Peptides against a protein of PDB entry 6A30. Designs and how they scored, part 8

Target 1, 150 residues: chain A of PDB entry 6A30
Amino acid sequence: AQDADNVLQPIMDLLDSNLTLFAKICEKTVLKRVLKELWKLVMNTMERTIVLPPLTDQTMIGTLLRKHGKGLEKGRVKLPSHSDGTQMIFNAAKELGQLSKLKDHMVREEAKSLTPKQCAVVELALDTIKQYFHAGGVGLKKTFLEKSPD

## One batch from the design tools (peptide; made by RFdiffusion4, then SolubleMPNN)

Design b1_p9_3_s2 (from b1_p9_3, 6 letters changed)
Fold by OpenDDE base, seed 2:
Structure b1_p9_3_s2 (fold): chain B 150 residues (1-150), chain A 9 residues (1-9)
Amino acid sequence: as target 1 above (150 residues)
Amino acid sequence: MTSWEKLAK
């Protein structure tokens, strides 16, 4: 459980910051679309980072997210004053762009078999992320979350 | 409840 939390924390922090911003500035349909795209990106990133490369004890996802997120941390979501909506959208797009770049920089290696311990961590992590995106029903539908992002 | 969940209701 603790290992899964360590892996997820950087992703969750990034998602929470971005989704909070989008929830404030977007109507529900746009927000739903953003959620779907973020879900796909997160799932693909996890697949490449956890399933393809061997899980080293170092939260490789966390390190990758931190290396690429150093540009993201500086954007403390200041509460939008009504007048700066354009700048907020630009900043949000930039943050999402960094996440996309992270996906592109992930080395495509051959899928290696995970140990039972690694599988358990991945399963727990995936369940946590699914629950987060579902958000008690206000987020993505369970049926969508159960489908492959491909 | 997450921060964005509260805002999305």
Scores: peptide ipSAE 0.398, ipTM 0.901, DockQ to the pose 0.544
Fold by OpenDDE base, seed 5:
Structure b1_p9_3_s2 (fold): chain B 150 residues (1-150), chain A 9 residues (1-9)
Amino acid sequence: as target 1 above (150 residues)
Amino acid sequence: MTSWEKLAK
């Protein structure tokens, strides 16, 4: 419980600040719309955080993209000789192959099933967020919160 | 009860 609270607290503080502002300035129907959009955003962010590979992998992708992007600045439009086109295709295929391997590595790390403890924390976190958005009935309906945001 | 919940009532 404490671990979930520690993880959620920054998000909850952000939500509370924003929702407090919107509650003051918005009509009820507008507020409901804002709540729905915030709910979707939060759920999508959580899903990505849980499912997406650790930041280390994103940094590697960024570095790979940056290494290949530096080659584009030499705007010498050499007319692709037939040989240059083949080499470009080969390089593109090689890059795609490397990306595929990276994806497989990322998926393999992602496929590490959450430990039972981690699952419990996630479940508690989700319940807490749902309760927060429901807000004793003045917020979003439970039926809406139980549906996939996708 | 959250701060915004009070305002939404």
Scores: peptide ipSAE 0.392, ipTM 0.904, DockQ to the pose 0.658
Fold by OpenDDE base, seed 3:
Structure b1_p9_3_s2 (fold): chain B 150 residues (1-150), chain A 9 residues (1-9)
Amino acid sequence: as target 1 above (150 residues)
Amino acid sequence: MTSWEKLAK
């Protein structure tokens, strides 16, 4: 459980920050579309991260994700004036773009077989993320989450 | 319940 939490925390912090922003500025249909794209991005990133052995890259990703997540906390959500809203959207889009770039830089190394412990951590992580995106039914449908993002 | 979930309801 602790290992899974350590792995998930940077991702969850990033997701929480971004989704909080999107939930504030997007109408429900747009938010749903954003959730779908984020889900695909997260799943693809996780797949690559699991396949890539070097823990060193995870620390870099975690550090990058943590640095970006902290930047959003300082913004007391004042109801953005129209100008502030546009800037927030731009910043959110920029952060999503950085995630996409991170995905592209993750070199697919040959999948080493996961140890049983690693498998358990991954399973727990996946379940947690699925629950997070489902959000008690207000987020993505379970049927969508169970399908391959490809 | 996450912060964004509350906002999305």
Scores: peptide ipSAE 0.394, ipTM 0.901, DockQ to the pose 0.547
Fold by OpenDDE base, seed 1:
Formats: structure tokens, sequence, C-alpha cells
Structure b1_p9_3_s2 (fold): chain B 150 residues (1-150), chain A 9 residues (1-9)
């Protein structure tokens, strides 16, 4: 459990910051689209991370994600005007773009066999992320989350 | 409950 939390925390912080912003400024349909794209990105990133040596790359990803997440925390300020909202969207999109770029730079190494412990961590992580994106029903549908993000 | 979940309700 602790291992999964350590791996997920940087991602969750970034996601929470971004989704909080989007939830405030986007209509429900736009938010849903953002959720779907984020889901795909997260799943693909996790897949690559599993294939890659877990410890060194996770730390780098976590550090990068944390740096980007901190930038968005400053945006929790009340949106006084629509113009400010547009800039916030742009900034959030930029942060998401950086996350996507990170995904693309992940080198696919040959899949290493996971130990039983690693498998358990991955399963727990996946369940946690699915629950997070479902968000008690206000997020993505369970049926969508159970399908391949491709 | 996540922060964004609260906002999305």
Amino acid sequence: as target 1 above (150 residues)
Amino acid sequence: MTSWEKLAK
C-alpha cells in the first residue's frame, strides 16, 4: 500500500490540481473530454513505467510531475474574470502538454517480468486511479475505465 | 472525496 501511494502521489497531485481547475472553468462536456484524455495519458504512462525499470524512472517522473503540479496550485485563486479564465486554461493545457511530452520521451524497454509484489502494487495503483477518475460517478463511467485507452 | 469531485457535483 505504501509503495503504491508513493508512486501515485505525484501523479495524483498533478491530476487533482488540473482537474480542480478544469472543473471550475469548463462545462461538463469539456470536463469529460479532458478526463478521457488524461485517462489515456495516465494509462499509457503507467504502461511504459511498468516496462521501464521501476525505481529510477518513477522518481524522475514523480519529480517532473511534482514540479508541474506546484505551478497549478497557485491557480486555485478565484477566477475574477473570463479573460483570466482563458489564461488559466492555457496554462493548464501547457502543463498537460508537458505531461504528454514526458510520456513520449519514455523509452520503451523490453518488458521485465514483474515480481508478485510489483504486480500487487500495480493492481492497487490501477484500482486507485480508476476510482479517482470515476469520482463517485461524476467522472468517467466504469465501462469506459475498464476498456483499453487506445 | 477529491477536490475536483466536490466541484463537479
Scores: peptide ipSAE 0.397, ipTM 0.901, DockQ to the pose 0.619

Design b1_p9_3_s3 (from b1_p9_3, 6 letters changed)
Fold by OpenDDE base, seed 5:
Structure b1_p9_3_s3 (fold): chain B 150 residues (1-150), chain A 9 residues (1-9)
Amino acid sequence: as target 1 above (150 residues)
Amino acid sequence: VTSWEKLAS
């Protein structure tokens, strides 16, 4: 458990910084939408990084945003910057490209398949991320987190 | 408890 936490800590710190910003500037409905988009992005990034490493993290993020990137409703809260919510998510996603480091810690770059031990670590990591996004019930619902992000 | 969790509460 501690090993998985250590591997995920940089990612969680990044998520926490971004979500803290969003929580300050977004009303609840907008925040929920942001959480859903971030969840999808994180899950897809992890899947590709582990199963099918992309050519570049930026290319992967760009592709994901094109597929899932719908304009975020600004709601009744004015965003402090000229960048729209989509751009903010993009920037967050770009920083989350460091998820490639998760692969370095969990999987040897040359490994085509995960060992049973590595699978166990991935499972634990996924559980930790789910708990993080659930955030004791103030985040995403468990039912949503258990479904495929596709 | 994360920082954003506190804000979202």
Scores: peptide ipSAE 0.407, ipTM 0.896, DockQ to the pose 0.665
Fold by OpenDDE base, seed 2:
Structure b1_p9_3_s3 (fold): chain B 150 residues (1-150), chain A 9 residues (1-9)
Amino acid sequence: as target 1 above (150 residues)
Amino acid sequence: VTSWEKLAS
């Protein structure tokens, strides 16, 4: 548990910094949309990092943002500045590219298959991230967090 | 309680 927490702490700090900024500049509805997009980004990044061969952070983030950014725009999310908001999310996602380093910490084996121990660590990490995004109920709903980010 | 959680409350 402590090892997982130590690995996740930098990610949590990064998320907290970005979400703090968004919480200050966004109304609640917009903030919820940002949370949803960040959740999708985090989950997809983790999934790809574990399952797929390592990609460049920029390429991975660009692909994820292209997929999910369009969804945000279609939802007519009114950010204080649409261009600035999108750029901020992009920058946040870029910073979250550090999630790729989780592979080195969580999956040390060259094999794509996780050992039972590694699987347990991943599950614990996921639970921790879910709890973080739920934030005692002020964040995302549990039902949303249990759904596939697809 | 995280900083953003406090702000969102």
Scores: peptide ipSAE 0.407, ipTM 0.897, DockQ to the pose 0.668
Fold by OpenDDE base, seed 3:
Structure b1_p9_3_s3 (fold): chain B 150 residues (1-150), chain A 9 residues (1-9)
Amino acid sequence: as target 1 above (150 residues)
Amino acid sequence: VTSWEKLAS
């Protein structure tokens, strides 16, 4: 559990910041589309992470996220003014771009068989992320989350 | 409940 948390925390922080922003500025249908794209991106990123050595991935993800993730204040409840809204959209798009770059920087190494411990961590991580995206039914449907993101 | 979940509900 602790290992899963350590791996997931940087991603979850980034997701929470981005989704919070998108939830504020997007109507429901747009938000749903954003969630689907983020889900696909996260799943693809995780697939690459499983192939990479765990220690290097965490360090790389942490460094990249720390460099780019500090700009979105968690807990900003204030509805942006019209001018602020445009800037927020721009910032959100930039943050999504950074997440995409993170995916590209995760180089696929030769697939090694996961140890039982690593499998358990991955399963826990996947379940956690699925629950996060489902969000008690407000987010993505379970049927969508259970299908391949392809 | 996440912050965005509250906003999206």
Scores: peptide ipSAE 0.396, ipTM 0.895, DockQ to the pose 0.607
Fold by OpenDDE base, seed 1:
Structure b1_p9_3_s3 (fold): chain B 150 residues (1-150), chain A 9 residues (1-9)
Amino acid sequence: as target 1 above (150 residues)
Amino acid sequence: VTSWEKLAS
């Protein structure tokens, strides 16, 4: 659980800050669209990070994100309050795209299958993220979250 | 409940 928390916390903080902003400035339908795009982006990023560069016990996404958290904060795109939904999605994608920097740190190892421990952490992380996006029903539908973002 | 959940409720 602690490992999953370490992996998730930086992502959750980033998502929470962005979604808080979007929730304030977006109409409900626009917010739903933003959530769907963010979900897709998060899932694709995780897939690339997990499948291509193996998560090592020490090079977990969370640890890398924490180490570069200051850099991520500096790279935070300040969204103007008057941005349309498309621009907001683009900005959110750009901000979350910084997660791809994890690849540069993880690529040092050849792609290998996850250990059972790593699989458990990933599964827990995915479940947590799904719950986060569902947000007690105010976010994305569970049916949508169970489908591939592709 | 996260901050955005409160706002979206």
Scores: peptide ipSAE 0.406, ipTM 0.896, DockQ to the pose 0.640

Design b1_p9_3_s4 (from b1_p9_3, 6 letters changed)
Fold by OpenDDE base, seed 2:
Structure b1_p9_3_s4 (fold): chain B 150 residues (1-150), chain A 9 residues (1-9)
Amino acid sequence: as target 1 above (150 residues)
Amino acid sequence: LTSWEKLAL
């Protein structure tokens, strides 16, 4: 459990930061669409992270977080003017796009069969992320989260 | 509740 939390925490922090931003600037219907796209991205990233050897991903997620985290630190809470919202969406989309590019650099190594221990960690991680995206019913519907191709 | 959950309510 603790190991899964340690792996998930950076992703959860990134998601919380981005979703907080989107929740402030997006209408509810737009926010739901963003949530769906983020869910797909997270699922695709997790699927690939499971298939790829463990050593490169912590460094890449950490490097992605570190490269982009430097941009978010200077956030003096200026009240988003309408023009600032578009730029923030663009920047957030660019950050998400880099997660997509991470997708392209992830060499299709052959799906190594996960050990039972690794499977249990992944299942726990998936459950945690599903709960996070469901958000007690405020987020995505359970039916949508369950239909995601695992 | 997470920060975004509070904002989405």
Scores: peptide ipSAE 0.333, ipTM 0.873, DockQ to the pose 0.594
Fold by OpenDDE base, seed 3:
Structure b1_p9_3_s4 (fold): chain B 150 residues (1-150), chain A 9 residues (1-9)
Amino acid sequence: as target 1 above (150 residues)
Amino acid sequence: LTSWEKLAL
């Protein structure tokens, strides 16, 4: 538990900061859409950090944004005129690239499989993040969170 | 509740 908390705390602080910003500038429907896209980005980043060889933050972010960014444009999400919401999401996704650091704590680069301790940390991390995005029912639905991102 | 949760309510 303590190990997972130590790993997650910086990421959770980053997420809270970004989501606080979005909550201030977005109406509820837009915020929900932003949450869905952020969830996909987070899950994809976590998957890549666990399964794939070390990638640079920039390369991971660029790949993730290219894969998931199309969903935001198609939705024609009207964001407040004073800030380019697309740029803000891009910046948030860039900051979320720090999720790459999760690999150093959760996965040994040379290990083909996770140790039991690492598995427990991953499970706890996933549960924590799911709860965070669910936000007592204010955020994303549990059924959505249980589905793998495309 | 986190800061954003309070704002989303």
Scores: peptide ipSAE 0.327, ipTM 0.870, DockQ to the pose 0.645
Fold by OpenDDE base, seed 1:
Structure b1_p9_3_s4 (fold): chain B 150 residues (1-150), chain A 9 residues (1-9)
Amino acid sequence: as target 1 above (150 residues)
Amino acid sequence: LTSWEKLAL
């Protein structure tokens, strides 16, 4: 459990920051579309991470996310104009896209079969992420989350 | 509730 939490926490923090931004600037219908795209991205990243060797580099995820997270601390909440919102979504999507580069660093180790412990961590991680995206019913529907990302 | 969940409510 703690290992899964340690791995997920940086991703969850990034997602929370981005989704908080999107929730502020997007209408509900747009937010739902963004959530679906983020879900696909996360699932694709997770699938590739599962097929690829263990999350040994917790340090790299934390460092990459920490370097970009420092930009948000300047808490001048200038309500971005509607045009600024699209650019912010694009920038946030680009930052999330850097999670795909985390893949390239992980890919260099041969695809080892997951140990039973790693499988359990992945299952817990997937359940946690599903719950997060469902958000008590305000997010994505469970039926959507249970389907393989198309 | 996460920060975004609170905003989505």
Scores: peptide ipSAE 0.324, ipTM 0.869, DockQ to the pose 0.633
Fold by OpenDDE base, seed 5:
Structure b1_p9_3_s4 (fold): chain B 150 residues (1-150), chain A 9 residues (1-9)
Amino acid sequence: as target 1 above (150 residues)
Amino acid sequence: LTSWEKLAL
């Protein structure tokens, strides 16, 4: 449990920051669409991370997130003009997209089969992320989350 | 509840 939490915490912090922004500036339908796209991105990133060599270094995810995340000053979110909001969404999406580029910097060690312990951590991580996106029913539907992202 | 969950309620 603790290992999964440690791996997920940087991603969850990024998601919470971005989703908090989106929840403030987007109406419900737009927010739902954003959630779906973020879900796909996260699932694709996780799939690649699981199938590609385990990021042994928790610090690499943290460092990549830290290098790009420094720009979110806790400034009082003045409701930016519609133009500013769109740019913020684009920037946030771009930051999340940089997680996919982590693939190019990961040394392809041979995909060894996950140990039973690693499998258990992955299952717990997936359940945690599903719960996070479901958000007690205000987020994505369980039926959507249970489908394999195409 | 996360911060965004509270906002989505």
Scores: peptide ipSAE 0.340, ipTM 0.874, DockQ to the pose 0.633

Design b1_p9_4_s1 (from b1_p9_4, 3 letters changed)
Fold by OpenDDE base, seed 3:
Structure b1_p9_4_s1 (fold): chain B 150 residues (1-150), chain A 9 residues (1-9)
Amino acid sequence: as target 1 above (150 residues)
Amino acid sequence: SSSWALKAL
């Protein structure tokens, strides 16, 4: 459990920041589309992280997240004007796009079979992320989250 | 200013 939390925390912090932003600036239908794309991205990232030894990822994800996390100065979140909201979505999408580049920097080490412990951590991680994306029903439907992202 | 995480709780 603690190992899962340590692995998930950087992802969850990023997700919380982005989803909080998207929930504020997006209309419901747009938000659902963003959530679906973000879900696919997270699932694809997790799939790659599972295939790759998790030990190298904590340092790279931690370093990338640490560089971006300093920029959230407590600046008075004035509800950005519609133009600022679009730019924020673009910036958030760009940051998410950088996560896709992080995906490319994950050196494909040989797909070692996950140990039973690693499998359990992944299962817990997936359940946590599914719950997070569902968000008590305000997010994605459970039926969508249970389907393969393919 | 509700955190997304707070909606999941």
Scores: peptide ipSAE 0.398, ipTM 0.887, DockQ to the pose 0.229
Fold by OpenDDE base, seed 5:
Structure b1_p9_4_s1 (fold): chain B 150 residues (1-150), chain A 9 residues (1-9)
Amino acid sequence: as target 1 above (150 residues)
Amino acid sequence: SSSWALKAL
């Protein structure tokens, strides 16, 4: 549990900031579309992180998230004009896109088989992320989250 | 408006 939380915390902080913003500025149907695209991106990143040695990727994801997360300083939530909301979504998408590009620069270490402990951590991490995207029913449906994004 | 994380509790 503690290991999964430590791994997920940087991702969860980024997701909380972005999804809180999107929930404020997006209409419900737009929000659902954004959530679905974000879910696919997160699942793709996790799949790649599981197939690639987890420890190196987690540190890099955490560092990348920290480096990009510093830009969301104390700006008084002025109700973003329509242009400001679009720019915020673009910036969030760009930050998430950088996570995908990071893989292309990661040396493919040989796919190590996950230990039983690592499998348990991954399972807990997946359950936590599914719960987070469901958000008590205001987010994505459980049936969508249980299906492969492929 | 509540944090997204608070909606998941």
Scores: peptide ipSAE 0.420, ipTM 0.891, DockQ to the pose 0.229
Fold by OpenDDE base, seed 1:
Structure b1_p9_4_s1 (fold): chain B 150 residues (1-150), chain A 9 residues (1-9)
Amino acid sequence: as target 1 above (150 residues)
Amino acid sequence: SSSWALKAL
């Protein structure tokens, strides 16, 4: 559990910040679309991260997410005007785009078989992320989260 | 304003 928490915490912090913002500024249908794209990105990134680098405590994802997330910390978010909200979406989309580029730089290392411990951590992590994206029903539907992202 | 994380609780 602790290993999963250590791996997830940076991702969860970033997701919480961004999704909190999106939930405030986006209409429900837009939010749902953003959530779906984020879900796909997270799942694809996790799949690659699980298969390639050793689950070291500092996931490259967390570090990269943190490196890119630092841009949001500066502003004591005065409730942005409508124009500011749009810019924030663009900035968040840009950050997500940078995460996709990370996907391309992740070395295709041969799929090393995960140890049973690593598998358990991944399963717990996936369940946690699914729950997080579902958000008590205000987020994505469980049926969507249970499907493999194509 | 509640965080997204609080909605998951």
Scores: peptide ipSAE 0.415, ipTM 0.891, DockQ to the pose 0.233
Fold by OpenDDE base, seed 2:
Formats: sequence, C-alpha cells, structure tokens
Structure b1_p9_4_s1 (fold): chain B 150 residues (1-150), chain A 9 residues (1-9)
Amino acid sequence: as target 1 above (150 residues)
Amino acid sequence: SSSWALKAL
C-alpha cells in the first residue's frame, strides 16, 4: 500500500491541482470532457508504465513534474479572469501533452509479465485513481471508469 | 473552494 501511495502521490498532486482548477473554471459538461481525456491519458500512461521498467519512469515523471512545477508558483491563485482561465487550460493541456510526448519516448519495451506483487500494486493504484476520478460522484461515473479505454 | 481530493474522500 505505501509503495503504491508513493508512486501515485506525485500524479495525484498534479491531478489535484489541475482538477481543482478545472472544477472552479469549467462548466460541468466541459469538466466531464476534461476528466475523460485526462482519464484516458492517465490510463495510457499507467499501461505503458506497467509495461516499462519502473525505475526510469518515477524519475521522468518526477523530473517533468519538477520542471513544470516551477511554473506553478505557489502564488495566491487570484481567480483568473475569463482570459486567464483559457490560458490556464491551455497551459495545463500543454503540460498534459508533454506527458503524452513522454509516452512517445517510452520505448516499447517488451511487455514483461507483471509479478503478482506488481499486479497487486497496479490494481490498488487503478482502484485509487478510479476513486479519485469518481470523486464521490462529482467526477466520472463508475461505469465509465470500469470500461477499458477503447 | 474544496480541493478535488477532498471530494474524493
């Protein structure tokens, strides 16, 4: 459990920051679309991270988060004016797009069979992320989260 | 304004 939490915490912190912002600035319909796209991205990233050796990815995600985290000044989030909201969405989308580009640099290493321990960690991680995206019913529907991203 | 994480609890 603690290992899964340590692996997820950086992602969860990023997600919390972005989703908190999106929940404030986006209408419910837009928020759902953002959540769906973000869910797909997270699932695709996890699927690849599972296939790829765990060692390089924590450093890469941590490095990406640390490089971009410098731009998220802890400054008092003044409610961005309508113009600032669009720029924030664009910046967040750009950051998410860089995670997608990280996907392209993740060499297709051969799908090594996960050990039972790794499977358990992945299952726990998936359940945690699903719960997070569901957000007590404010987020995505459970039925959507249980469907494989086609 | 509650964090997203607080809604997931």
Scores: peptide ipSAE 0.412, ipTM 0.891, DockQ to the pose 0.230

Design b1_p9_4_s2 (from b1_p9_4 with A3S R7K)
Fold by OpenDDE base, seed 2:
Structure b1_p9_4_s2 (fold): chain B 150 residues (1-150), chain A 9 residues (1-9)
Amino acid sequence: as target 1 above (150 residues)
Amino acid sequence: SSSWAEKAL
């Protein structure tokens, strides 16, 4: 459990920052669309991270998240004016797009079979992320989260 | 304004 939390924490922090912002500035239908795209991105990234050796990529994701997370100043999110909200969405989309590019640099290493321990960690991580995206029912529907992102 | 994480807990 602790290992899964440590691995997820950087992603969760990024997601919390972005989704908190999006929940404030986006209409419900827009928020759901953003959540769906973000879910796909997270699932695709996780799938690749599972297939790829965990050590090098977590550092890169963490480093990318840290480098871009510095741009999200802890500053009191003044309710951005409508113009600022659009720019923030664009910046967040750009950051998410860089995560997608990280995907392209993740060389298809041969799918190493996960050990039972690794499988359990992945399952726990997936359940945690699903719960996070569901957010007590304000986020994505459970039925959507249970479907293949394909 | 509750964080997203607070809604997920």
Scores: peptide ipSAE 0.439, ipTM 0.893, DockQ to the pose 0.228
Fold by OpenDDE base, seed 3:
Structure b1_p9_4_s2 (fold): chain B 150 residues (1-150), chain A 9 residues (1-9)
Amino acid sequence: as target 1 above (150 residues)
Amino acid sequence: SSSWAEKAL
């Protein structure tokens, strides 16, 4: 459990920040589309992280998240004008796109079979993320989250 | 300002 929390915390912090932003800026229909794309990205990232040895990821994800986390100064969240909201979505999408690039820098180590412990951590992580994306029914439908992202 | 996490909880 603790190992899962340590692995998930950076992802959850990123998701919380982005989803909180998207929920404020996006209409419900747009939010659902963003959630679906974000879900695909998270699933693809997790799939690669699972295939890649977990040890290298904590340092890189931690370093990238630490660099970006300092910039959220307590600036008066003026509800950005529609133009500012679009730019924020674009910036958030760009940051998410950088996560995709981070994915490319993850050294393809040999796909070692996950240990039973690692499998349990991944299952717990997936369940937690599914719950997070569902958000008590405000987010994605359970039926969507249970389907293969492909 | 409800966080997404607050909605998930």
Scores: peptide ipSAE 0.434, ipTM 0.892, DockQ to the pose 0.229
Fold by OpenDDE base, seed 5:
Structure b1_p9_4_s2 (fold): chain B 150 residues (1-150), chain A 9 residues (1-9)
Amino acid sequence: as target 1 above (150 residues)
Amino acid sequence: SSSWAEKAL
């Protein structure tokens, strides 16, 4: 459990900051669309992280997220103008997109079969992320989260 | 306004 939390914490911090902002500035239908795109991006990133880099590269994902996250100064959340909100969504999508490109720079270690322990950590991580995106029912529906992102 | 994390709890 603690290993999964350590892996997820940087992603969860990024998601919490961005989703908190989006929930404040977006209408419900727009928020659902943003959540769906973000879910696809997270799932694609996780799939690549599970299949291609060993779980030990947690430090690199955390470092990349920390380098990009330093730009959000704790400044008084002025309600961003429509232009500022769009730019923040674009920046968040760009930051998450850079996580997917990190794959191209990660040396393809041969896809070692996950150990039973690693599988259990991945399952716990997936369940935690699903719960987070569901957010007690204010987020995505469980039925959407249980379907493979095509 | 509650954080997203607070809604997930």
Scores: peptide ipSAE 0.440, ipTM 0.893, DockQ to the pose 0.229
Fold by OpenDDE base, seed 1:
Structure b1_p9_4_s2 (fold): chain B 150 residues (1-150), chain A 9 residues (1-9)
Amino acid sequence: as target 1 above (150 residues)
Amino acid sequence: SSSWAEKAL
C-alpha cells in the first residue's frame, strides 16, 4: 500500500492541481472531454509502466514533477483568462506526455511477469485512479472507467 | 473552492 501511494502521489498531486483548475474554468462538457483524454493517457502510461519495474519510475516521475512544480509557488494565481485555460490544458497534456517519454529511458527490461505483490499494487493503484477520475460522480462515469481504454 | 481530491473523497 505504501509503495503504491509513493508511486501515485506525484501523479495524483499533478492531476489534482490540473483537474482542480479545469473544473473551475471549464464547462462541464469540455471538462468531461479533457477527463476522457487524460484518462486514456494515464491508462496508456500505466499499461506501459506496469510492464516495467515500478522502482525506477518513482524517482524519475518525482524528479520531473518536482522540476515543474517549483514554478507554481511564486505565481499569485491570477484567475487565468479564457486563453490561459487552453494553454494550461495544453501544458498539462504536455507534462503528462513527458511522463510517457519516461518510458524511453526505462530500460526495456523484458516483459517480466509482475509478481503477485506488484499485481496487487497495480490493482490498488488502478482502483485509486478510477475513484479519483470518478470524483464522487462529478468526473467520469464508472461505466466508462471500467472499459478498457482504446 | 474545493479541490478535485476533496470531491473524490
Scores: peptide ipSAE 0.438, ipTM 0.893, DockQ to the pose 0.228

